# Designs tried in a protein design run: peptides against a protein of PDB entry 4Z63. Part 67

Target 1, 334 residues: chain A of PDB entry 4Z63
Amino acid sequence: LCLGMNDLTGNIPEDLFHLKRLNLLGIQENRLSGSLSREIRNLSSLVRLDVSWNLFSGEIPDVFDELPQLKFFLGQTNGFIGGIPKSLANSPSLNLLNLRNNSLSGRLMLNCTAMIALNSLDLGTNRFNGRLPENLPDCKRLKNVNLARNTFHGQVPESFKNFESLSYFSLSNSSLANISSALGILQHCKNLTTLVLTLNFHGEALPDDSSLHFEKLKVLVVANCRLTGSMPRWLSSSNELQLLDLSWNRLTGAIPSWIGDFKALFYLDLSNNSFTGEIPKSLTKLESLTSRNISVNEPSPDFPFFMKRNESARALQYNQIFGFPPTIELGHNN

## One batch from the design tools (peptide; aimed at target 1 P304)

Design b2_p25_8_s2 (made by RFdiffusion4, then SolubleMPNN; from b2_p25_8, 16 letters changed)
Fold by OpenDDE base, seed 2:
Structure b2_p25_8_s2 (fold): chain B 334 residues (1-334), chain A 25 residues (1-25)
Amino acid sequence: as target 1 above (334 residues)
Amino acid sequence: SEDEKLEQEIIKKLKSKSTEEELNF
């Protein structure tokens, strides 16, 4: 049953929960309100539940043990409060969980040993606090993780060295500390293609450790951190780099010539730093800027990238403003 | 190309998710 993209109001009719053979419930993009009914438990054949973009409130019901076939739960952009219910945090069937843009709170806890099918997790823009869950790498199929805009104090857990499934990771604006430790850990994620760390590590030094290596890194966004240091030499080994944003930092020194050696680099933002010297002539030879025929195999980040064009401006989403056209931003340097 | 479709899907996914964060500001 698909009823998305309407102006439906009120609660879900109780009779809908009598549909025991229902595999798909999509009621997204409506004005449905109140609590999400516990009677969803009666939908024992449910594979996909989409309640996103509504006015739902209260706690998410703890009924996911009665939904053994549920692969997709989309509840983004609602008023949900509380935590992840225990049955959802233990779901062996769940492939995708999206609860972005809610009011979920407390410590994030998932039983990753039980969540054997989880491949995408979006919990961005919530009120989760405490530390990052150390057991997240036990979710052996988890590729896409958005935890941006939460309050995960402290460092990236050491256990994330073993996060081999991780491909897309956003921790933007999550009160993280120790960028050197974070990069030193995340370099072991051999499948990591997209890393977003914007609005963390305030005033720290960007490490220039030549031992750092990100084999498959395509997208690196570390903007608005007030980071000190220079362009990191270790980044030159990330030959698949497509997008680099280091804007709104305190980076100094020259822009190195090796930045023009990235055949797939189509987006570069080094704006609002303290870089000096000449613009490398190699930048004018970037194949992605000169050749219209270079199909950039863009990693599909499940998560928006945000750019602040001004300290007072709202974080502008890369995709709304630019749609990632071939771009070089070097403005507001010395 | 398949890559242009992928790029457009990426752009579309990023655009669709992007509007959600403006609602919390």
Scores: peptide ipSAE 0.014, ipTM 0.566, DockQ to the pose 0.221
OpenDDE base, seeds 1, 3, 4, 5: peptide ipSAE 0.017, 0.015, 0.013, 0.014; ipTM 0.580, 0.529, 0.536, 0.539; seeds 1, 3 fail the geometry check

Design b2_p25_8_s3 (made by RFdiffusion4, then SolubleMPNN; from b2_p25_8, 14 letters changed)
Fold by OpenDDE base, seed 2:
Structure b2_p25_8_s3 (fold): chain B 334 residues (1-334), chain A 25 residues (1-25)
Amino acid sequence: as target 1 above (334 residues)
Amino acid sequence: SEEEKELEKIIQELKSRSTEEELNA
């Protein structure tokens, strides 16, 4: 049953919970309110539950032990409070959990040894507090993790050296400390392709340790950290790099010529730093920046160099660029 | 490629998140 993208209001009709053969319930993008009924437990054949983009409130019901086939739970953009229910945190069937943009709180606790099928976890933009769960690497299939915009404190756990399944990791704006430890740990994640650490590590030094190596790193975003130091030499070994954002830091020195050796690099933001010297001529040789039709809304400067001169222009362009044109942002380095 | 679309989706999510973070900070 798919009833998404309507103006449905009130509660889910109780009679809907009598549909014991229902495999898919999609009621996303409505104005459904109140608590998510415990009677969802009666949907014993449910494989997908999508209640996202509603006005649901209260605690998520602890009935997921009665949903043995549930693979997909999408509850993003609601008013859910409390923690992750114990039955959900122990679900052996769940592949994807998306509870982004709720009011979930307390310590994040998942029984990763029970969650044998979990491959994607989005808990971004919640009120989780305390430390990152040290047992996340025990979720042996967990590839995609978004924990951004939570109040996690401290450092990345040492156990994350063993997070071999991890491919996409966002910890943006999660009050993390010790970037040197974080990078030193996360370099051991052999499948890590995307790392987002924006709005953490405030005022720390970006480590320039040549022993750091991220073999499969395609996306690195470490913006708005006020990081000190220079362009890190260890990054030059990440030959698959496609996107680099180090904007809004306090990085100094020259932009190194090796940045032009990233054949796959199509997005570079080094803006709002304290870089000095000349723009490396090697950046003009990035084929990935020259070959894509930059549908820049006019006036497109003839060159793929977006030098934003004004801070206020940043917010507007992020909202208008429906595409990721090949971009070099080197603005505000003076 | 599918990888580029997935990357674009990731970047969009990142940018939307960063922009919302910058607007709400």
Scores: peptide ipSAE 0.022, ipTM 0.653, DockQ to the pose 0.121
OpenDDE base, seeds 1, 3, 4, 5: peptide ipSAE 0.020, 0.012, 0.014, 0.017; ipTM 0.630, 0.536, 0.557, 0.552; seeds 1, 4, 5 fail the geometry check

Design b2_p25_8_s4 (made by RFdiffusion4, then SolubleMPNN; from b2_p25_8, 13 letters changed)
Fold by OpenDDE base, seed 3:
Structure b2_p25_8_s4 (fold): chain B 334 residues (1-334), chain A 25 residues (1-25)
Amino acid sequence: as target 1 above (334 residues)
Amino acid sequence: SEEEEEEQKIIEELKSKSTEEELNA
């Protein structure tokens, strides 16, 4: 049953929960309000639940143990409060969980040992606090993780060295500290292609450790951190780099010539730093900027990356990395 | 708003991808 993209108001009719053979319930993009009914438990054949873009409030009901076929739960852009229900945090069937842009709070806890099918997790823009969950690497299929815009604190857990499934990771604006430790840990994520760390590590030094290596790194975004240091030499080994944003830092020194050797680099933002010297002539030879037809058909993350390019501006959402026009931004370097 | 237009683009993308993954599974 698909009723998305309407002007539906009020509550879900109770009789809808009598549909025991329903595999898909899509009621997204409406004005549905109130609590999400516990009677969802009666939809025992449900594979996909989309309640996103509504006015739902209260706690998410703890009924996911009665939904053994549920693979997709989309609840983004609602007024949900409380934590992730225990049955949801233990779901063995769930592939995708999207609860972005809610009011969920407390410590983030997932039973990754039970969540054997979880491949995508979007919990961005919530009120989760405390430390990052050390057991996330136990979610052996978890590829896409957005935890941006939460009230986390401390450093990236050492256990994330074992996060071999991780491909897309956003921790933007989550009060994280110790960028040197974070990069030193995350370099062990052999499948990591997209890393977004914007609005963390405030005033720290960007490490120039030549031992750092990100083999498959395509997207690196570390903007608005007030980072000190220079362009890091370790980045020159990331030959697959497509997007680099280091804007709104305090980076100094010259822009190195090797930045023009990235054959796939279509987006470069080094703006609002303290870079000096000449613009490398190699930047004018970037094949990706000269050829209009680089359709990088790589699957973008299923969640948006949020970047704040100005302290006063709203954070820009980077939905599709590939939707960006070829760009070189070097403005406001003094 | 520009935010609503960006939000709408995400929704269209998520819809398109979910159909491709369901067809290839």
Scores: peptide ipSAE 0.008, ipTM 0.504, DockQ to the pose 0.044
OpenDDE base, seeds 1, 2, 4, 5: peptide ipSAE 0.018, 0.011, 0.010, 0.023; ipTM 0.629, 0.553, 0.544, 0.646; seeds 1, 2, 4, 5 fail the geometry check

## One batch from the design tools (peptide; aimed at target 1 V221)

Design b2_p26_1 (made by RFdiffusion4)
Pose (drawn by RFdiffusion4):
Structure b2_p26_1 (pose): chain A 334 residues (1-334), chain P 26 residues (1-26)
Amino acid sequence: as target 1 above (334 residues)
Amino acid sequence: AVEEEYEAFVEEAKEEEEWENLLWTS
């Protein structure tokens, strides 16, 4: 049953909850509102539930043991409150959970021993607080994590050294501390390709510690953290690097020669720092900016990227990394 | 009324989403 992208109003007629054989309900992008009824436990054949872009509110009903076939739950852009219900946190069938841009709050609690099919999680633009849940690496299939724009505090848990499935990790604007510990831990996630740390670690020093190694790293964004220190040389060992954004920090010293050695680099933003010295001549032999013989695969995280020119400008949206224009941005330095 | 509320909510929601995966440039 597909009703998406219309102008429907009111709540879901209770009539709909008699459909025991329905495996797909798309009501997304309408004006629907009210609470999402607990009677939804009666729809035991559901596989994909798309409630996104409506006006729903109240708690997400804790009925999800009654929906053992649920694989996709899409609730993004609604007014849902409370945390993740225990039944949803215990669902062994969920592949994907998208609750981004909701009014959700409290501690974030998932039973990752129980969620053996979870491969993608998007909780962005919410009010989840407390520490990042230490048990997240226990979701052995979780590849894509977007926790951006939340109210967490403290450090990245030590157990994140074991997050073997982690590919795309977006932590922007989440009030994270100790970038030194965050980078030392996260370097052990061997599948990490894209990492977004923007608006965390405010005023901290960027670790220069050269034992740090991110081998498969493709996209590194750590911006507007007002970080101090120099261009970290440990980054030169990430040969796959495509997009690097260190902008809006307090970084100083010269821009080193090895920045021109990234063969897949097509975008770099070092703007709005304290960089001095001349421009390194090696930026003229960047391979992805010269010939057509460098070819690589675009990273594919499940989350869009946003770009701001200044603090008051409306943002630009890029759904894919290769939507960024090939750019050298060195402005507002010394 | 519901139409106006929905349009205002969508506008605000898009603006709040801009704070995810954010890049800064000059």

Design b2_p26_1_s1 (made by RFdiffusion4, then SolubleMPNN; from b2_p26_1, 13 letters changed)
Fold by OpenDDE base, seed 3:
Structure b2_p26_1_s1 (fold): chain B 334 residues (1-334), chain A 26 residues (1-26)
Amino acid sequence: as target 1 above (334 residues)
Amino acid sequence: SVKEEAERFRAEAEELAEQENLMFTD
């Protein structure tokens, strides 16, 4: 049953929960309000639940043990409060959990040893506090993780060295500290292609350790951290780099010539730093900027990126990295 | 009205969403 993208108001009719053979319930992008009924438990055949973009409030009901076939739960952009329900945090069937842009709070706790099917987790823009859950690497299929805009004080857990499944990771604006430790840990994530660390590590030094290596790194975004130091030499070994944003830092020294050796680099933002010297002539030889054949079909994060062209403008949503225009921003380096 | 509240909530929610993984372009 798909009723999304309407102007439906009020509560979900109770009679809808009598549909025991229902595999898909999509009621997203409505004006549905109140609590999400615990009677969802009666939908025992449910594979996909989409309640996103509504006015739901209260706690998410702890009924996911009665939903043994549930693979997709989409609840983003609601007023949900409390924590992740215990039955949801233990779901062996769940492949995707999206609860971004809610008011969820407390410690983030997932039973990753039980969540054997979890592939995508989006909890961005919530009120989670405490430390990052050390057991996230136990989610052996977890590839996409957005934890941006939470209050995860402290450091990236040492256990994330074992996060082999991790491909797309955002920790943007999560009050994280110790960028040297974070990069030193995350370099062991051999499948990591996208790393977003914007608005963390305030005033720290960007490490220039030649022992750091990110073999498969395609997207690195570490903007607005007030980072000190220079362009890191270790980044020159990330030959698959497609997007680099280090804007709004305090980086100094010259832009190195090796920045133009990235064959796939189509988006470069080094603006609002303190770089000096000449613009490398190698930037004029970036193959991706000269040839319009960006392969549009590469895997991207499940979480969107946003681009704000002006402080007063709304940000443009980009669901794919390749949706970004080919860009070289080197402005405001005086 | 419930409509205006929902539109305001969506607009605020979009504005909040826009702050995730924000690419700062000048």
Scores: peptide ipSAE 0.325, ipTM 0.853, DockQ to the pose 0.750
OpenDDE base, seeds 1, 2, 4, 5: peptide ipSAE 0.324, 0.299, 0.023, 0.015; ipTM 0.841, 0.847, 0.552, 0.570; seeds 4, 5 fail the geometry check

Design b2_p26_1_s2 (made by RFdiffusion4, then SolubleMPNN; from b2_p26_1, 14 letters changed)
Fold by OpenDDE base, seed 3:
Structure b2_p26_1_s2 (fold): chain B 334 residues (1-334), chain A 26 residues (1-26)
Amino acid sequence: as target 1 above (334 residues)
Amino acid sequence: SVKEEAEKFRAEAERLAEGENLMYTD
């Protein structure tokens, strides 16, 4: 049953929960309100539940043990409060959990040893606090992780050295500390292609450790951290780099010539730093900027990016990195 | 109109999310 993208109001009719053979319930992009009924437990054949973009409130009901076929739960952009219910945090069937842009709180806890099918987790823009869950690498299929805009404290856990499934990771705006430790850990994530660390590590030094290596890194976003130091030499070995944003830091020194050797680099933002010297002539030879052979079919993060054209402008949502225009921003480097 | 209200609702929901994975352009 797909009822998404309408102007439906009020509660879900109770009679809907009598549909025991229902595989898909999509009621997204409505004005449905109240609590999400516990009677969703009666939908025992449910594979996909999409309640996103509504006015739901209260706690998410702890009934996911009665949904043994549930693969997709989409609840983003609601008013949900409390934690992730225990049955959801232990779901062996769940492939994708999206609870982005809610009011979920407390310590983030997932039973990753039970969540054997989880491949995408979006908990961005919530009120989770405490430490990052050390057991996330035990989610052996977890590829996409958005934990942005929560109130995590401390450092990236050492256990994330073993996060082999991790491909797309955002921790942006989560009050994290120790960028040197974070990069030193995350370099061991052999499948990591997208790393977003914006609005963390305030005033720290960007490490220039030649031992750091991100083999498959395509997207690096570390904006607005007030980072000190220079362009890191270790980044020159990330030959697949497509997008680099280091804007709104306190980086100094010259922009190195090797920045123009990235054949796939289509988006470069180094604006609002303290870079000096000449613009490398190699930047004028970036093949990706001259030939729009951007493979639109490349895998991208499941989490959105937001672009502001100015401080007062509304951010535009981009669901794909390749939706960004080819860009070189070097402004405000004095 | 119903369409304008839906657009306002989307606009407000997106504003709440703008601090996530933010790219700055000048």
Scores: peptide ipSAE 0.358, ipTM 0.866, DockQ to the pose 0.541
OpenDDE base, seeds 1, 2, 4, 5: peptide ipSAE 0.304, 0.298, 0.244, 0.246; ipTM 0.792, 0.787, 0.737, 0.750

Design b2_p26_1_s3 (made by RFdiffusion4, then SolubleMPNN; from b2_p26_1, 13 letters changed)
Fold by OpenDDE base, seed 1:
Structure b2_p26_1_s3 (fold): chain B 334 residues (1-334), chain A 26 residues (1-26)
Amino acid sequence: as target 1 above (334 residues)
Amino acid sequence: SVKEEAEKFRKEAEELAEEENLMFTN
């Protein structure tokens, strides 16, 4: 049953929960309000539940133990409060959980040992607090993780060295500390292609440790951290780099010539730093900018990016990295 | 009105969402 993208108001009719053979319920992008009914438990055949972009409030009902076939739960952009229900945090069937842009709170706790099918987790823009869950690497299929804009104090857990499934990771604006430790840990994530760390590590030094290596790194965003140091030499070994944003830091020294050696680099933002010297001539020879054939079909993070042209402008949402315009931004370096 | 509250909530939610994974442009 698909009723998304309407102007439906009120609550879900209770009689809808009598549809025991229903595999898909999509009611996204409405004006549905109130609590999400516990009677969802009656939808025992449910594979996909999309309640996103509504006005739902209250706690998410703890009924997911009665939904043994549920693979997709989309609840982003609602008013949900409380935590992730225990039955949801233990779901062996769930592949994708999106609860981005809610008011969920408390410690983030997932039973990753039970969540054997979880491959995408979006909990961005919530009120989770405490530390990053050390057991996330136990989610052996977890590829996409957005935890941005929560209040995770402290450091990236050492256990994340074993996060081999991790490909796309955002921790932007999560009050994280110790960038050296974070990078030293995350370099062990052999499948990591996208790393977003914006608005963390305030005033720390960007490590220039030649022992750091991100083999498959395509997207690195570490903007607005007030980071000190220079362009990190270890990044030159990330030959697949497509997008680099180090803007709004306090980075100094020259922009190195190797920045133009990245054959796939189509987006470079080094603006609002303290870089000096000449613009590398190699930037004028970036193959991705000279050859119009950027492969548009590469895998992208499931989580969105937002771009603001100015502080007063509405951010433009980009659901795909390749949606970014080819950019070289070197402005406001003094 | 319920509509105005919904629009306000969406706007606030969008504004909150805009600060997630924000790419700053000059």
Scores: peptide ipSAE 0.296, ipTM 0.794, DockQ to the pose 0.749
OpenDDE base, seeds 2, 3, 4, 5: peptide ipSAE 0.264, 0.243, 0.274, 0.255; ipTM 0.806, 0.786, 0.798, 0.804

Design b2_p26_1_s4 (made by RFdiffusion4, then SolubleMPNN; from b2_p26_1, 14 letters changed)
Fold by OpenDDE base, seed 2:
Structure b2_p26_1_s4 (fold): chain B 334 residues (1-334), chain A 26 residues (1-26)
Amino acid sequence: as target 1 above (334 residues)
Amino acid sequence: SVKELAEAFRKKAEELAEQENLMFTD
């Protein structure tokens, strides 16, 4: 049953919860309000629940133990409060959880040993606090993780060295510290293709350790951190690099010639730094800037990249990497 | 506009997530 993209108001009719054979309930993009009914437990055949883009409030009901076939729960852009309910945090059937842009709070806790099917987790723009959950790597199928715009103080957990399933990771604006430790840990994530660390590590030094290696890194965004140092030499080994944003830092020295050796690099933002010297002539030879037909067949992670062109401008959210026009931003270097 | 591009990307990401979801529901 799909009722999305309407002007529906009030609560879900109670009689709808008697549909025991319902596999899909989509009521997204409405004006539905109040609490999400506990009676969703009666939908025992439910595979997909989409309640996103509504005015729902209160706590998410703890009834997911009665939904043994639920693979997809989309609740983004609501007013949900409290934590992730225990039955949801223990769901063995759940593949995707999207609760982005809510008012969820407390410590983030997931029983990753029970969540054997979880492949995508979006909890961005919530009120989670405390530390990053050390047991996230126990979610053996978890590829996509957005935890941006929470308050995860401290460092990236050492356990994330074992996060082999991790492909897309956003921690943008989460009050993280110790970029050297974070990169030193995350380099062990052999499937990591997208890393977003914007608005963390305030005033730290970007490590220039030649021992750092990100084999499959396609996207690196570490903007607006006030980072000191130079262009990191270890990045030159990431031959699959497609997007680099190091804008709004305090990086110094020359832009190295190896930046033009990235055959797939179509977006480069080094703006609002303190780079000096000449623009490398190799940048004018980037094949990706000359070829209009970059058919990027890979699913772009649904992680917002935030570009801030001006101090007064709202950060522009870009959700898909592959829709960026070929761009070189080198402005505002001194 | 950059805003329209960001919205188009959001929509396409939602569609891709929905397609990835559909590929797992059949």
Scores: peptide ipSAE 0.015, ipTM 0.557, DockQ to the pose 0.040
OpenDDE base, seeds 1, 3, 4, 5: peptide ipSAE 0.015, 0.008, 0.016, 0.032; ipTM 0.500, 0.498, 0.520, 0.515; seeds 1, 4, 5 fail the geometry check

Design b2_p26_2 (made by RFdiffusion4)
Pose (drawn by RFdiffusion4):
Structure b2_p26_2 (pose): chain A 334 residues (1-334), chain P 26 residues (1-26)
Amino acid sequence: as target 1 above (334 residues)
Amino acid sequence: STTSSFDPSDVVIDLSSSSWISSTDV
C-alpha cells in the first residue's frame, strides 16, 4: 500500500490496522498527524514502514516485538518524542532505522546483542543526551552511523576501537570532548572511510601525534571546531584521501608540502585559519586536479553533506561526495 | 559505484573567501 506524496490529513484510520498481510506501508510525505497508533502491532507482516515527512507526534509505540519481519523503519522529519522504545531497540530484524529530525530525547539505548541485522542508523537532529552508548560496536553489522546534531557529552567510548563494521561516521555538532582520544580510538576502526567531526571539541588542540594512522580514510571533515596546532602530518599517510575540510579552526604555521601528495584529493578547504608562509608549490601537481588518469571510487555514506559559506548563509546540500566541485579553498589565512 | 573523472577546467581556486562542511544543516 503506497500513499506517499499526497496531501492527506488526519490520523491513520484504525481500519488500516486490520491488514495483517501488508508487508509495505508507505504513507511518507503527507500531512498526517496524531500519534502512531499502538494498534500497529496488529500488522505483523510489515517489512518496510515509511512514515517519513508527516506531522506525527507522541511516543513511538512500543509494539515492535509484534512486527518480527520489520527491516526498514523510516520516521524522519516528524514530531516523535521519547527515546527509542525497548522493543525497537531489541528488534533482530531491523536493517535500517531512520528517525532523524524528530523531537526524540533522553539516553540512547540499543541492545546490540539483540539487533543482529542493523546495518544503518540515522538519529540526527534530535535531543539524545548522556554519553555515546558504549555498546554501539556490539552491533556487528552497523556500517552507517549518523548521530549528528544531538545533545551528547563526554568522550568517544573506548570500545569504539572494536567497531569493525563502521564505514561512515557522522558526529557533527554533538558536543564531543577530547579530540585526542576520539582520533586515537577511531584510528582502530579499519573500515572507516568517511568521518565528520565538525562542531565538536571546541577550542581543543588538534593532535599532532604521529602514530595516528587512518589507512582507508576518504573523507575527513573537522571544521569550525576552533582547533589549535599545525597541519597534522599523521594525515599524510591516508593515501585514499579525497575530501579534506579543516576550515574555521585556529590552525597555524605553514601549509606543508605533503598536502600536494594526495593523489585522489579533489577538494580541500583550509580557509579561515591562521596559516602563514607561502603556498606550497606541490598543490600544483595534485593529480586529481591535473590529468584525467587518476580514477577512484566515490564514498557512499547514507547521509547528505551540507556546506555553509558564512554563519548566516543558507546551506548547500550535496547528496554525494562527487557533487562537490573540485576546489582549493585557502581564503582568510595569513 | 561511481568512479572519478575530473575535468581540470572545472577546478575552483578561491584565495579570498571561506566556507565549511557539516553533515547536518545548521

Design b2_p26_2_s1 (made by RFdiffusion4, then SolubleMPNN; from b2_p26_2, 12 letters changed)
Fold by OpenDDE base, seed 4:
Formats: structure tokens, sequence, C-alpha cells
Structure b2_p26_2_s1 (fold): chain B 334 residues (1-334), chain A 26 residues (1-26)
């Protein structure tokens, strides 16, 4: 049953939960309100539940143990409060959980040893607090993780050295500290292609450690951290780099010539730093900016990307990284 | 020059209040 993108109001009729053979319930992008009924438990054949972009409130019902086939739960942009229900945090069938832009709170707890099918987790823009869950690497299929805009504290857990499944990771604006430790840990994530750390590490030094290496890194965003230091030499080894944003930091020194050696680099933002010297001539050699259609057909995370060009502009959401326009921003340097 | 054709369905205006300027958030 797909009733998305309407102006439906009120709550879900209780009789709908008698549909024992229902595989897909999509009621997203409506004005449905109240609590999400616990009677969802009656939809024992449910594979996909999309209640996103509604006015649901209260706690998410703890009924997911009665939904053994549920693979997709989309609840983003609601008013859900409380934590992740125990049955949801233990779901062996769940592939994708999206609860972005809610009011979920408390410590983030997932039973990753039980969540054997979880591959995408979007919990961005919630009120989770405490530390990052050390057991996330136990989610052996977890590839896409958005935990941005929560109130995590401290450092990236050491256990994340073992996060082999991790490919897309956003921790933007999550009150994280110690960028040196974070990068030192995350370099061990050999499948990591997208790393977003914007609005963390306030005033720290961007490490220039030649031992750091991100082999498969395609997207690095570490904007608005007030980071000190220079362009990190270790980044020059990330030959697949496509997008680099280090804007709104306090980086100094010259923009190095090796930045033009990235064959796939099509988006570069180094604006609002303290870079000096000349613009590297090598930037004119960026193949991605030439007439050659570099097919940037690469896997994208299930969570969106956001670009904000100025303070007054609304952020543009992109579903795929290749949707970003080819860009070189070097403005507002000294 | 690379032409990026944005499909209207691929671009959503984010209504979240962002306190930060000119950067990519993912």
Amino acid sequence: as target 1 above (334 residues)
Amino acid sequence: TRTTNLNPNDVVIDLTNSSWVSSVDL
C-alpha cells in the first residue's frame, strides 16, 4: 500500500493493521500525526515501512520482534522521541534504518551482533548523547553510517579500526574531539570512501602525518572546524579523491601542486582559510574539469549530501555525490 | 568543461537550520 505524497491527516486507521499479507506500507510525505500505533505488530509480512516526512510523535513502538521480514524502516523527519526500541535494536532482518531528523535521545545502543543484515544507518539530526557506540563494527554488513548532528562527546572509538564494512561515514557536528586520533583510527577502515567530519575538532591541528593513508578515499569533508596547519601531505596518496572540502578552517601555507594530480577531483573547496602563495598551475590540468566525461558512477550512501553556498542560501540536498557541480573554490584566502 | 545535469528529483532543498556557512555537509 503506497499512499505517500498526499495531504493525509490524522492517524493510521486501525483496520489497516489487519492486513496480514501487506509487504509494503508507504505513507510518507503526509500530515499524519499522533503516536505510531503498536498495532504495526500485526503486519507480520511487512518488508518495508515508510512513515517518513510526517508529524508522528511519541516513542517508536517496541514491536519489531513481531516483524521478522522487515528490511526497511524509514521514519525520517518526524517528531519521534525516546530511544531506539529494543526489538528494533535487535532486528536480524533490518537492512536499512532511517530515523534522521527526529528527537530521539539518550545513549545510542544497537545490538550489532543481532543486527546481522544492517547495512545502512541514518540517525543524523537527533538528540543522541554520550559516546559513539564502540560495538558498531560488530554490525558486519554496516556500510553507510550517518550520525551527524548528535551530541556525541569524546573521540572516535578505537574499535573502529576494525570497521571493515564502513564505506560512508558522517559525523558532522557531533562534538567530537581529537582529529589526530580519529584519522589515525579511520585510516584502518579499508573500504572507507566517504568521510565527513565538518563542525568537529574545534581549533585543533590538522595532522600532517605521512603515515596516514586513506587508499579508497573519494570524499573528504572537514569544513568549519577552525583547524590549523597546512594541506596534509598524506592526502596526496588518496588517488581516487573526487571531492575535497576543507573550507572555513585556519589552514596556512601554500596550496600544494599535487592537488592538481587527482584525476577524479571535480569539487574542491579550500575557501575561507589563510592559504598563501600562488594558485597552483596544476589545477588547470584536472582531468575532471576537462571535456572528458569522467563517469563518476560510484556507489553513494543512502543518506543525502548537503551543499550550502552561502549563509542565506538553503542547503541543497544531493542524493549522489556526482550531483555536485564541478567546482574550484579558493576564495577568501590571504 | 564537465556538465553536471541535476535531475530535479536528485536535489532537495534542506529545511534544516544550519548555523554554518559555505560547506558540504553529508
Scores: peptide ipSAE 0.023, ipTM 0.518, DockQ to the pose 0.095
OpenDDE base, seeds 1, 2, 3, 5: peptide ipSAE 0.019, 0.021, 0.020, 0.018; ipTM 0.546, 0.536, 0.493, 0.482; seeds 1, 2, 3, 5 fail the geometry check

